# Designs tried in a protein design run: peptides against a protein of PDB entry 4BOS. Part 51

Target 1, 163 residues: chain A of PDB entry 4BOS
Amino acid sequence: PVLTRTVVPADNSCLFTSVYYVVEGGVLNPACAPEMRRLIAQIVASDPDFYSEAILGKTNQEYCDWIKRDDTWGGAIEISILSKFYQCEICVVDTQTVRIDRFGEDAGYTKRVLLIYDGIHYDPLQRNFPDPDTPPLTIFSSNDDIVLVQALELADEARRRRQ
Target 2, 163 residues: chain A of PDB entry 4BOS as posed
Amino acid sequence: PVLTRTVVPADNSALFTSVYYVVEGGVLNPACAPEMRRLIAQIVASDPDFYSEAILGKTNQEYCDWIKRDDTWGGAIEISILSKFYQCEICVVDTQTVRIDRFGEDAGYTKRVLLIYDGIHYDPLQRNFPDPDTPPLTIFSSNDDIVLVQALELADEARRRRQ

## One batch from the design tools (peptide; made by RFdiffusion4, then SolubleMPNN)

Design b1_p15_7_s2 (from b1_p15_7, 8 letters changed)
Fold by OpenDDE base, seed 5:
Parts: structure tokens; sequence; C-alpha cells
Structure b1_p15_7_s2 (fold): chain B 163 residues (1-163), chain A 15 residues (1-15)
């Protein structure tokens, strides 16, 4: 089995599309972003004590209005929220630094999903199998650290291609 | 807190 990247549209909503892809088992839906943005805004608005200005970099209300725009990019805050919502660890491998940021790693989730990030774009990762009758896997065991090694290898190769 | 770590990573406004 090999870990591969599925390129999603670079339409400002690549994070949301990528997360949706992996948590839904490999379903590409570029139209999922508006609802996911609203979902995040609702979650943030529901807990202004936790999602404070110190965390958001802006007031709770300002953030909610901002994230619902169709041209704003999601980042670590949104990933952490989606990790909690979908009850899975979200691992992001960065091709610029060749490191993995793990969101939700201390929550005790049994599942993890993987994204690849290059500083301006997110794509989902999937495991392809030699057997053509076996569909790609996007949801891994949180104990599967081999997939993290494979993700780092992908990131390292991507970095080398850009240099 | 993981929210503080790389909080701005991926943040941008594409105009």
Amino acid sequence: as target 1 above (163 residues)
Amino acid sequence: DELAAAAARGRALLA
C-alpha cells in the first residue's frame, strides 16, 4: 500500500474540501465549504469563553463573520475545531518544514486522517492498495504511525521537487 | 494549547 495525494481545487476552501474528503472516506465535494464554514462559526459562537480574542486574534463575532466569507482560508483553528467535531485526529504534514502537526492528539480519538499542506494549499491523503477491488483508505487507526512516516516521505519528496 | 501553535498557518485572504 502507498500513501497518495488527491489534488483538490485551489478555491480558498481547500482545507474544508480536504477535511470533508478524508472524513467521508474519499468523497470529493468542492461545494461542502459554505456549510462547513457555517458549522465552525456556530461552534465558535457557542463558546465565547474558550474561543476568546486571545485565541482567535479577533473578537468572537468578528471571527464568525470572517470565517463565513468564501475567500478566507482555514488554518489551525479551523482544523482543531473540525477535529473535535468529527472526533478524529487530524494530522497535517507540511511540505515546507517536513513536519507533522497533530490536532486532537490528546483527545483519545481512535481514528486519524491526514492532510498535506504547502503553506498556501491543503490536499487530502489516502492509502491506495494493490488490489483494485480494495478502495482507498482515508481513515486510519490512531495507532498507525507508519502512515505518518509515509506522509513525511511524501512531504520530503514534494519539498525536493520544488528546490 | 494546540490552538496557539501555528494558529495562523493556512490563514490567508485570496484577493
Scores: peptide ipSAE 0.044, ipTM 0.732, DockQ to the pose 0.070
Fold by OpenDDE base, seed 3:
Structure b1_p15_7_s2 (fold): chain B 163 residues (1-163), chain A 15 residues (1-15)
Amino acid sequence: as target 1 above (163 residues)
Amino acid sequence: DELAAAAARGRALLA
């Protein structure tokens, strides 16, 4: 099996599209972002004691208004929230550093999903199988270390292409 | 180590 990248639109909502893709088993829906932004805002608004200015960099209300804009970019805060919501580890392989940042790794989740990140854009990763009748896999065991190695290989190849 | 996550784009991380 081969780990591959599915390129999603660079429309300021690539993180949300990518997360939706992997957690829904390979469903590409670029229109999913508004609902996911609202979901995050709802979660943040529900717990202003935890989601404080120290975490958000702005007031709880300001963050909620900000994240619901169609031109604001998601990052680590949003990934952390989505990891908890979907009850899975979200692994982000960075093509600039060739390292994996793992979100939710201490939560004891049995499943993980993978994204590839180049500093400004997120794409989802999937495992393709030789059997054409077997659909690609986007949700992996949290014990599957092979997929992490394959993700690092993809990132390293991407970095070499830029040299 | 989520505190050192590069995917933050300069933003704070959740503990």
Scores: peptide ipSAE 0.042, ipTM 0.728, DockQ to the pose 0.044
Fold by OpenDDE base, seed 1:
Structure b1_p15_7_s2 (fold): chain B 163 residues (1-163), chain A 15 residues (1-15)
Amino acid sequence: as target 1 above (163 residues)
Amino acid sequence: DELAAAAARGRALLA
């Protein structure tokens, strides 16, 4: 088995497309972003005490309107929210730093999904199998540390290509 | 919490 990257469109919504891909078992749907943006806004709006201006950098209402735009970019806040919503750990391997940021790691989830990030763009990661009739795996056990090693290897290779 | 730890990490940058 080998961990591979599926390149999704660079259309400002790559984070949402990538998360959707992995949590839905490998479904590429670039049109998923509007609904996912609405989901984020709904969750942010539901808890203004936690999602305060101090956290958001703007008022709760302003953030909700902002994230629903089709040209704004998600980040750690969105990943954290989506991790909780989908009840899985979201692991983001960064090709610039060759590190993994784990969202939801202390929540006790049994599943993890992986994204690769280069500072500008997000892509989903999947495990491919030698048998062509066995579909790629995007949802891993939260105990599967081998997949994290493989993700770091991919990130290191990507960084070397840019050096 | 993890949001505080992550802060601005992971935000895609507009060119």
Scores: peptide ipSAE 0.045, ipTM 0.737, DockQ to the pose 0.057
Fold by OpenDDE base, seed 4:
Structure b1_p15_7_s2 (fold): chain B 163 residues (1-163), chain A 15 residues (1-15)
Amino acid sequence: as target 1 above (163 residues)
Amino acid sequence: DELAAAAARGRALLA
């Protein structure tokens, strides 16, 4: 089995598309973004004390309106929210630094999903199997450390190609 | 917390 990357469109919603892909077991749906943006806004709006101006960089309401635009980019805030919503670790391997940022790592989730990030674009990762009848795996055990090693290897290879 | 610590990371460039 090998960890591979599925390139999703660079349409300003790559984070949402990538998260949807991995949490839904490998379903590519670029049209998922509007509803996911609304989900983020709903959750942000529900807790203005936690999602403060200091965290958001703007008022709670302004952030909600901003993230619902079809041309704005998600980031760590969105990943954190989606990790909690889907009840899984979201592990982001960065090709620029060859490090993994783990979101939800202290929540005790039993599952993890993986994204690869290059500083401006997110793509989902999946495990492909040699048996053609076995579908790719996107949801891993949180005890599966091999997948993290494979993600770092993939990121290191990507970094070497870009430098 | 995790969100505050990572707040400035992982955001792609604005269009």
Scores: peptide ipSAE 0.046, ipTM 0.745, DockQ to the pose 0.059

Design b1_p15_7_s3 (from b1_p15_7, 7 letters changed)
Fold by OpenDDE base, seed 3:
Structure b1_p15_7_s3 (fold): chain B 163 residues (1-163), chain A 15 residues (1-15)
Amino acid sequence: as target 1 above (163 residues)
Amino acid sequence: DELEAARAAGRALLA
């Protein structure tokens, strides 16, 4: 089994496309972003006490309006919210630093998904199997340390290619 | 909390 990268469109919604891909088991849908943005806005709006200016960097309403724009980029805040919504760890391997940032790691989730990030763009990761009839896996056990090692190897190779 | 800490640290954030 090999961990591979599926390149999604390099648009301002690559994070949402990538998350949707992995949590839905490998469904590439570049049109998913508007609903993903709306989902996040709904969650934020539902708890203005928790999602405060200290967390959002802007008022609750301002954030909701901002994230629903089609030209704004998602980051750690959105990943954290999506991790909680989908009840899984979201692990982001950074090709610039060869580090993995884990979101939801202390929540006790049994599942994890993986993204690869280069400082500008997000792509989803999947495990491919030798058997062509076995579909790629995008949802891993939170105890699967091998997939994290493979993600680091993938990121390190990407980093070397750019140097 | 994780969300505030992540934002402050800039983990996986687009500048």
Scores: peptide ipSAE 0.035, ipTM 0.712, DockQ to the pose 0.046
Fold by OpenDDE base, seed 4:
Structure b1_p15_7_s3 (fold): chain B 163 residues (1-163), chain A 15 residues (1-15)
Amino acid sequence: as target 1 above (163 residues)
Amino acid sequence: DELEAARAAGRALLA
């Protein structure tokens, strides 16, 4: 089995599209972004004590309005929220640093999903199997450290191509 | 929390 990258549209919602892809088992749907943005806003609004101006960089209400725009970019805040919502570890491998940032790693989730990030774009990762009748896997065991090694190898190769 | 730690380490992952 080989870990591969599925390139999603380079629009302002690539993070949401990528997360949706992996948590839904490989469903590419760029139209998922508006609902996911509203989900983020709902969760942020529900806990103004935690999602404070210090965390958000703006007031809670302003952030909610901002993230619901179709031209604003999601990041670590959104990933952390989506990790909690979907009850899975979200691992983001960075092709610039060849490091993996793990969101939800201390929550005790049994599942993990993987994204690849190049500094301005998110894509989902999937495991392809030799048997063509076996669909690609996007949801891994949180104990599957091989997939993390493969993600680092994939990112390292990507970095070498850009250096 | 992990979000603050990520920001402090320069891993905000903002595009």
Scores: peptide ipSAE 0.034, ipTM 0.718, DockQ to the pose 0.044
Fold by OpenDDE base, seed 5:
Structure b1_p15_7_s3 (fold): chain B 163 residues (1-163), chain A 15 residues (1-15)
Amino acid sequence: as target 1 above (163 residues)
Amino acid sequence: DELEAARAAGRALLA
């Protein structure tokens, strides 16, 4: 089995597209971003006490309006929220630093998904199998640390390719 | 919490 990258459109919503891809088992839908943004805004709006200015860096309402714009980029805050929503670890391997940031790692989730990040763009990762009848896997066991090693290998190779 | 750390990390990844 080989871990591979699926390149999604390099638009302002690549994070949302990538997350949607992996949590839905490999469904590429670049049009999912507006609803993903609304989902995040809805979650944030639902709990202004938790999602405070201290967390958001702006008022709850300002954040909600901001994240729903089609030209604002998602990042660590949004990943954290999506991890909680989808009840899975979201592991992001960074090709610039060759490190993995694990979101939701302390929540006790049994599942993890993986993204690859180059400093601006997010793409989803998937495991391909030698059996052509077996579809790629995007949702892994949170105990599958081999996939993290493979992700680091991918990131390292990508980093070397860009240097 | 994780969200605070995430905010501190900005729009990228956790430091």
Scores: peptide ipSAE 0.036, ipTM 0.721, DockQ to the pose 0.043
Fold by OpenDDE base, seed 1:
Structure b1_p15_7_s3 (fold): chain B 163 residues (1-163), chain A 15 residues (1-15)
Amino acid sequence: as target 1 above (163 residues)
Amino acid sequence: DELEAARAAGRALLA
């Protein structure tokens, strides 16, 4: 099997689209962002002691209003929250550095999903199978380190193409 | 924690 990248729309919601894709088993839904933004806002609002201004960079309420806007970008904070919500590692391979940032790596999750990031845009990763009747896999065992190697290979190739 | 580290690293990724 081979790990492949599914290019999602290059809009301000690419992170949410990408996460939704992998956690839902390979469903591309560019319209998922509003609901996911509200999900994050709800989680943040539910625990102002943990999600403090010191962590958010703005008040809890300000963050909730901000993240629900259709023109604001998700990043590491949102990934960490989504990792906790979906109870899985979110592994982001960066094509600029050829490194993997693992969110939720110390939480003991049994599952991991993978995204690829180029400094501006997020895309989901999936494992394709030779059998056309076998759908791509987007949710991997947290013990599957081969998929991480394959992700690094994708990132390295992407970096070489830009050199 | 991870969230604090994420904030410190900015909106992109952890360092």
Scores: peptide ipSAE 0.038, ipTM 0.725, DockQ to the pose 0.043

Design b1_p15_7_s4 (from b1_p15_7, 7 letters changed)
Fold by OpenDDE base, seed 3:
Structure b1_p15_7_s4 (fold): chain B 163 residues (1-163), chain A 15 residues (1-15)
Amino acid sequence: as target 1 above (163 residues)
Amino acid sequence: ARLEAARAEGRALLA
């Protein structure tokens, strides 16, 4: 089994595309972004007490309007929200630092998904199997620390290749 | 909504 990345379009919605890919078991749908943005806005709007200006860096309404723009980029806040929504850990391996940021790690989720991030662009990660009849795996056990090691190895290689 | 349905399906896969 080898952990690999699937390159998604390098647009301002790569985070959403990547998350959708992994939580849906490997479905590439670049058109998912508008609805994903609206989903996040809906979640934020539904709980203004939790999603305060202190967390968002802007008012609740301003954030909702901002995230629904087609040219704004997702980050840690959006990943946290999506982790909660999909009820899984979202682990992001950074190729620049060769570090993994784990979102939702203390929520008690039994599953995790992985993204690779180069400082600008997000891509989803998947485990490929030698058996062609076995489809790639994008959803891992939260106890699977091997996949995290593999992600670090992948990130390190990407860094060496300046990917 | 599609994403909420996907979430439900995803939760099944994630469970």
Scores: peptide ipSAE 0.028, ipTM 0.659, DockQ to the pose 0.026
Fold by OpenDDE base, seed 5:
Structure b1_p15_7_s4 (fold): chain B 163 residues (1-163), chain A 15 residues (1-15)
Amino acid sequence: as target 1 above (163 residues)
Amino acid sequence: ARLEAARAEGRALLA
């Protein structure tokens, strides 16, 4: 088995598209972003004590208005919210640092999904099997450390291509 | 909603 990258559109909503892809088992839907943005805004608005100005970098209301725009990007805050919403770890491998940031790692989830990030763009990762009739896997056991090693190898290769 | 359906399907795959 080999871990591969599926390139999604660079349209300011790549994070949402990538998350949707992996949690749906490999379904590409670039139109998923508007509803995801509304969901995130609703969750943030529901807990102003936790989602404070210190966490958001702007007031709770300003953030909610901002994230619902079609031309604003998602990041760590949105990943954390989506991890809890889908009840899984979201592991992001960074091609610039060759490190993995794990979201939801302390929640006791039994499953994880993987994204690759280059500092600007997010893409989903999937495991392909030798048998072409076996569909790719996007949801892994949280005990599967091999997939994390493969993600680091993929990121390291991407970094070397830029050198 | 589409997102709710996606969550239900995703949760089933994650279970």
Scores: peptide ipSAE 0.029, ipTM 0.661, DockQ to the pose 0.026
Fold by OpenDDE base, seed 2:
Structure b1_p15_7_s4 (fold): chain B 163 residues (1-163), chain A 15 residues (1-15)
Amino acid sequence: as target 1 above (163 residues)
Amino acid sequence: ARLEAARAEGRALLA
């Protein structure tokens, strides 16, 4: 089995496309972004006490309006929200630092998904199998340390290619 | 109602 990267469109919604891909088991749907943005806004609006101005960097209402725009990027806050929503760890391997940021790592989730990030763009990761009849895996056990090592390897190779 | 249903569905997909 080999961990590989699926390149999604480099638009303002690559994070949402990437998350949708991995949580849906490998479904590439670039049109998912508007609904994903609305979902996040709905979650944020539903709990103004938790999603405070201190957390969001703007008022709850301002954030909801902002994230629903098609020209705004998602980041750590959105990843955290989606981690909670899907009840899984979202692990982001950074090709610039060759480090993994784990979201939801202390929540006790049994599943994890992986993204790769280069500083401006997110892509999803999947495990391919030698058997062509076995579909790629995008949802991993939170105990699967091998996939994290493989993700770091991908990031390291990506960094070397830029040098 | 939709939010809770979506959460449940999401969890089921990841289970």
Scores: peptide ipSAE 0.026, ipTM 0.656, DockQ to the pose 0.024
Fold by OpenDDE base, seed 4:
Structure b1_p15_7_s4 (fold): chain B 163 residues (1-163), chain A 15 residues (1-15)
Amino acid sequence: as target 1 above (163 residues)
Amino acid sequence: ARLEAARAEGRALLA
């Protein structure tokens, strides 16, 4: 089994496309972003006490209007929200630092999904199997530390390719 | 109601 990267479009919505890909078991749907943006806005609007200006960097309403735009990029805030929404860890391996940021790691989720990030663009990761009849795996156990090691190896290789 | 249903659906996808 090998952990591989699926390159999704660089259309300002790569985070949403990547998350959708992994939580849906490997379904590439670049058209998912508008609804996912609306979902995030709804969640943020529903809890202004938690999603404060201090957290968002802008007022709750301003953020909701901002995130629903097609040309705004998702980041840590959106990943955190999606982690909570899907009740899973979202692990992002960074090719610049070769480190993994775990979102939702303190929530006790039993599942995790993995993304790879290069400082600008997000892509989803999946495990491919030698058996051609076995589809790639995108949802892992939160106890599967091997997949994290593999993600670090993948990121390290990507970094070496750039350097 | 929609958000709760959506979260439940999301959890089901990851189960």
Scores: peptide ipSAE 0.027, ipTM 0.658, DockQ to the pose 0.024

Design b1_p15_8_s1 (from b1_p15_8, 11 letters changed)
Fold by OpenDDE base, seed 1:
Structure b1_p15_8_s1 (fold): chain B 163 residues (1-163), chain A 15 residues (1-15)
Amino acid sequence: as target 1 above (163 residues)
Amino acid sequence: AERLARGLAARRARE
């Protein structure tokens, strides 16, 4: 099995598209962003004590209005929220640093999904199988550390391409 | 209340 990258559109919503892809088992839906933005806003609005201005960098209401815009970028805050919502670890491999940041690492989830990040763009990762009738895998066991090694290999390869 | 991760690999331009 080989870990591969699926390139999603660079349309300001690549994070949401990428997360949707992996948590839904490999479904590419670039139109998913509006609903995911609303989902995040709903979660943030529901818990103003946790999602404070200190966390958000702006008031709870301002953040909710901001994240629902079509042209705003998701980041660590949104990944953390989506990790909690989908009850899975979200692992982000960075092609610039060749490191993995794990969101939801301490939550005790049994599942993990992987994204690849280059500093401005997110793409989903999937495991392909030699059997053409076996669909790619996007949801891994949280005990599957081999997939993390493979993700680092992809990131290192991407880094070398830029040099 | 779960810890909110702010990993460097997840930061993108905000505003």
Scores: peptide ipSAE 0.034, ipTM 0.714, DockQ to the pose 0.048
Fold by OpenDDE base, seed 5:
Structure b1_p15_8_s1 (fold): chain B 163 residues (1-163), chain A 15 residues (1-15)
Amino acid sequence: as target 1 above (163 residues)
Amino acid sequence: AERLARGLAARRARE
């Protein structure tokens, strides 16, 4: 089995498209972002004590209005929220540092999904099988450390190619 | 959005 990257559009919503892809088992839907942005805003608005200005970098209300725009980028805050919402670990491999940031690692989730990040753009990762009748896998066991090794190898190759 | 729909239902139940 080989871990591969699926390039999604660079339309300011690549994080949301990538997360949707992996949690839905490999469904590419670039139109999913508006609904996901509203979901995040709803969650943030529901807990102003935790999602404070110190965490958000702006007031709770300002953040909610900001994240619902179609041209704003998601990051660590949004990944953390989506990890909790989908009840899975989200692993992000960074091609610039060849490191994996794990979100939700202490929550006890049994599943993990993987994204690749180059500093400005997110793409989803999937495992391809030699059997052409077996569809690619996007949801892995949280005990599957092989997929993390493969993600690091993929990131290292991308770095060497200046990707 | 199959998983999203299921997640929303589960979250509403916890609220």
Scores: peptide ipSAE 0.031, ipTM 0.656, DockQ to the pose 0.028
Fold by OpenDDE base, seed 3:
Structure b1_p15_8_s1 (fold): chain B 163 residues (1-163), chain A 15 residues (1-15)
Amino acid sequence: as target 1 above (163 residues)
Amino acid sequence: AERLARGLAARRARE
């Protein structure tokens, strides 16, 4: 089995598209962003005590209005929220540093999904199987450390291509 | 050349 990258559109919603892809088992839907933005806003609005101005960098209401714009970009805050919502660890391998940032690692989730990030763009990762009748896997066991090694290898190769 | 490394927690995707 080989870990591969699925390139999603390089638009302002690549994070949402990538997360949706992996948590839904490999469904590419670039139109998912508006709904996911609303979902995040709803979650943030529902818990202003936790999602404070200190966490958001702006008031709760300002953040909700901001994230629902079609031209704003997601990051660590949104990944953390989506990890909690989908009840899975979200692992982001960074091609610039060749490191994996893990979101939800302390929550006790049994599943993990993987994204690859280059500082500007997010893409989803999937495991391909030699059997053509076996569809790619996007949801892994949280005990599957091999997939993390493969992600690092993929990121390292990507980094070398840019050097 | 390698860019200045920053943690993902301090970064957001941008054009």
Scores: peptide ipSAE 0.030, ipTM 0.649, DockQ to the pose 0.068
Fold by OpenDDE base, seed 2:
Structure b1_p15_8_s1 (fold): chain B 163 residues (1-163), chain A 15 residues (1-15)
Amino acid sequence: as target 1 above (163 residues)
Amino acid sequence: AERLARGLAARRARE
């Protein structure tokens, strides 16, 4: 089994496309972004006490309007929200630093998904199997630390290629 | 798509 990267379009919504891909079991749908943005805005609007200006960097309403734009980029806040919504740990391996940022790691989720990030673009990661009839795996056990090692290896390879 | 749709519907129902 090999961990591989699926390149999604380098549009302003690569984070949402990537998250959708992994949480839906490997479904590539670049058109998912508008509804993903709406989902996040809905969650943020539903809890203005938690999603305060201090957390969002702008008022709750301003953030909701902002994130629903088709040209705004998702980041750590959106990943955290999506982790909570999908009840899974979202692990982001950074090719610039060769480290993994884990979102939802303290929530007790039994599942984890993985993204790879280069500083401006997100892609989803998947495990491919030697049996061609076995579909790739995008949802892993939160106890599967081997996949984290493999993700770091991918990041290190990517970093070396750019040096 | 199904999970996303169900999630949105569930959240809207709570409002």
Scores: peptide ipSAE 0.030, ipTM 0.655, DockQ to the pose 0.031; fails the geometry check

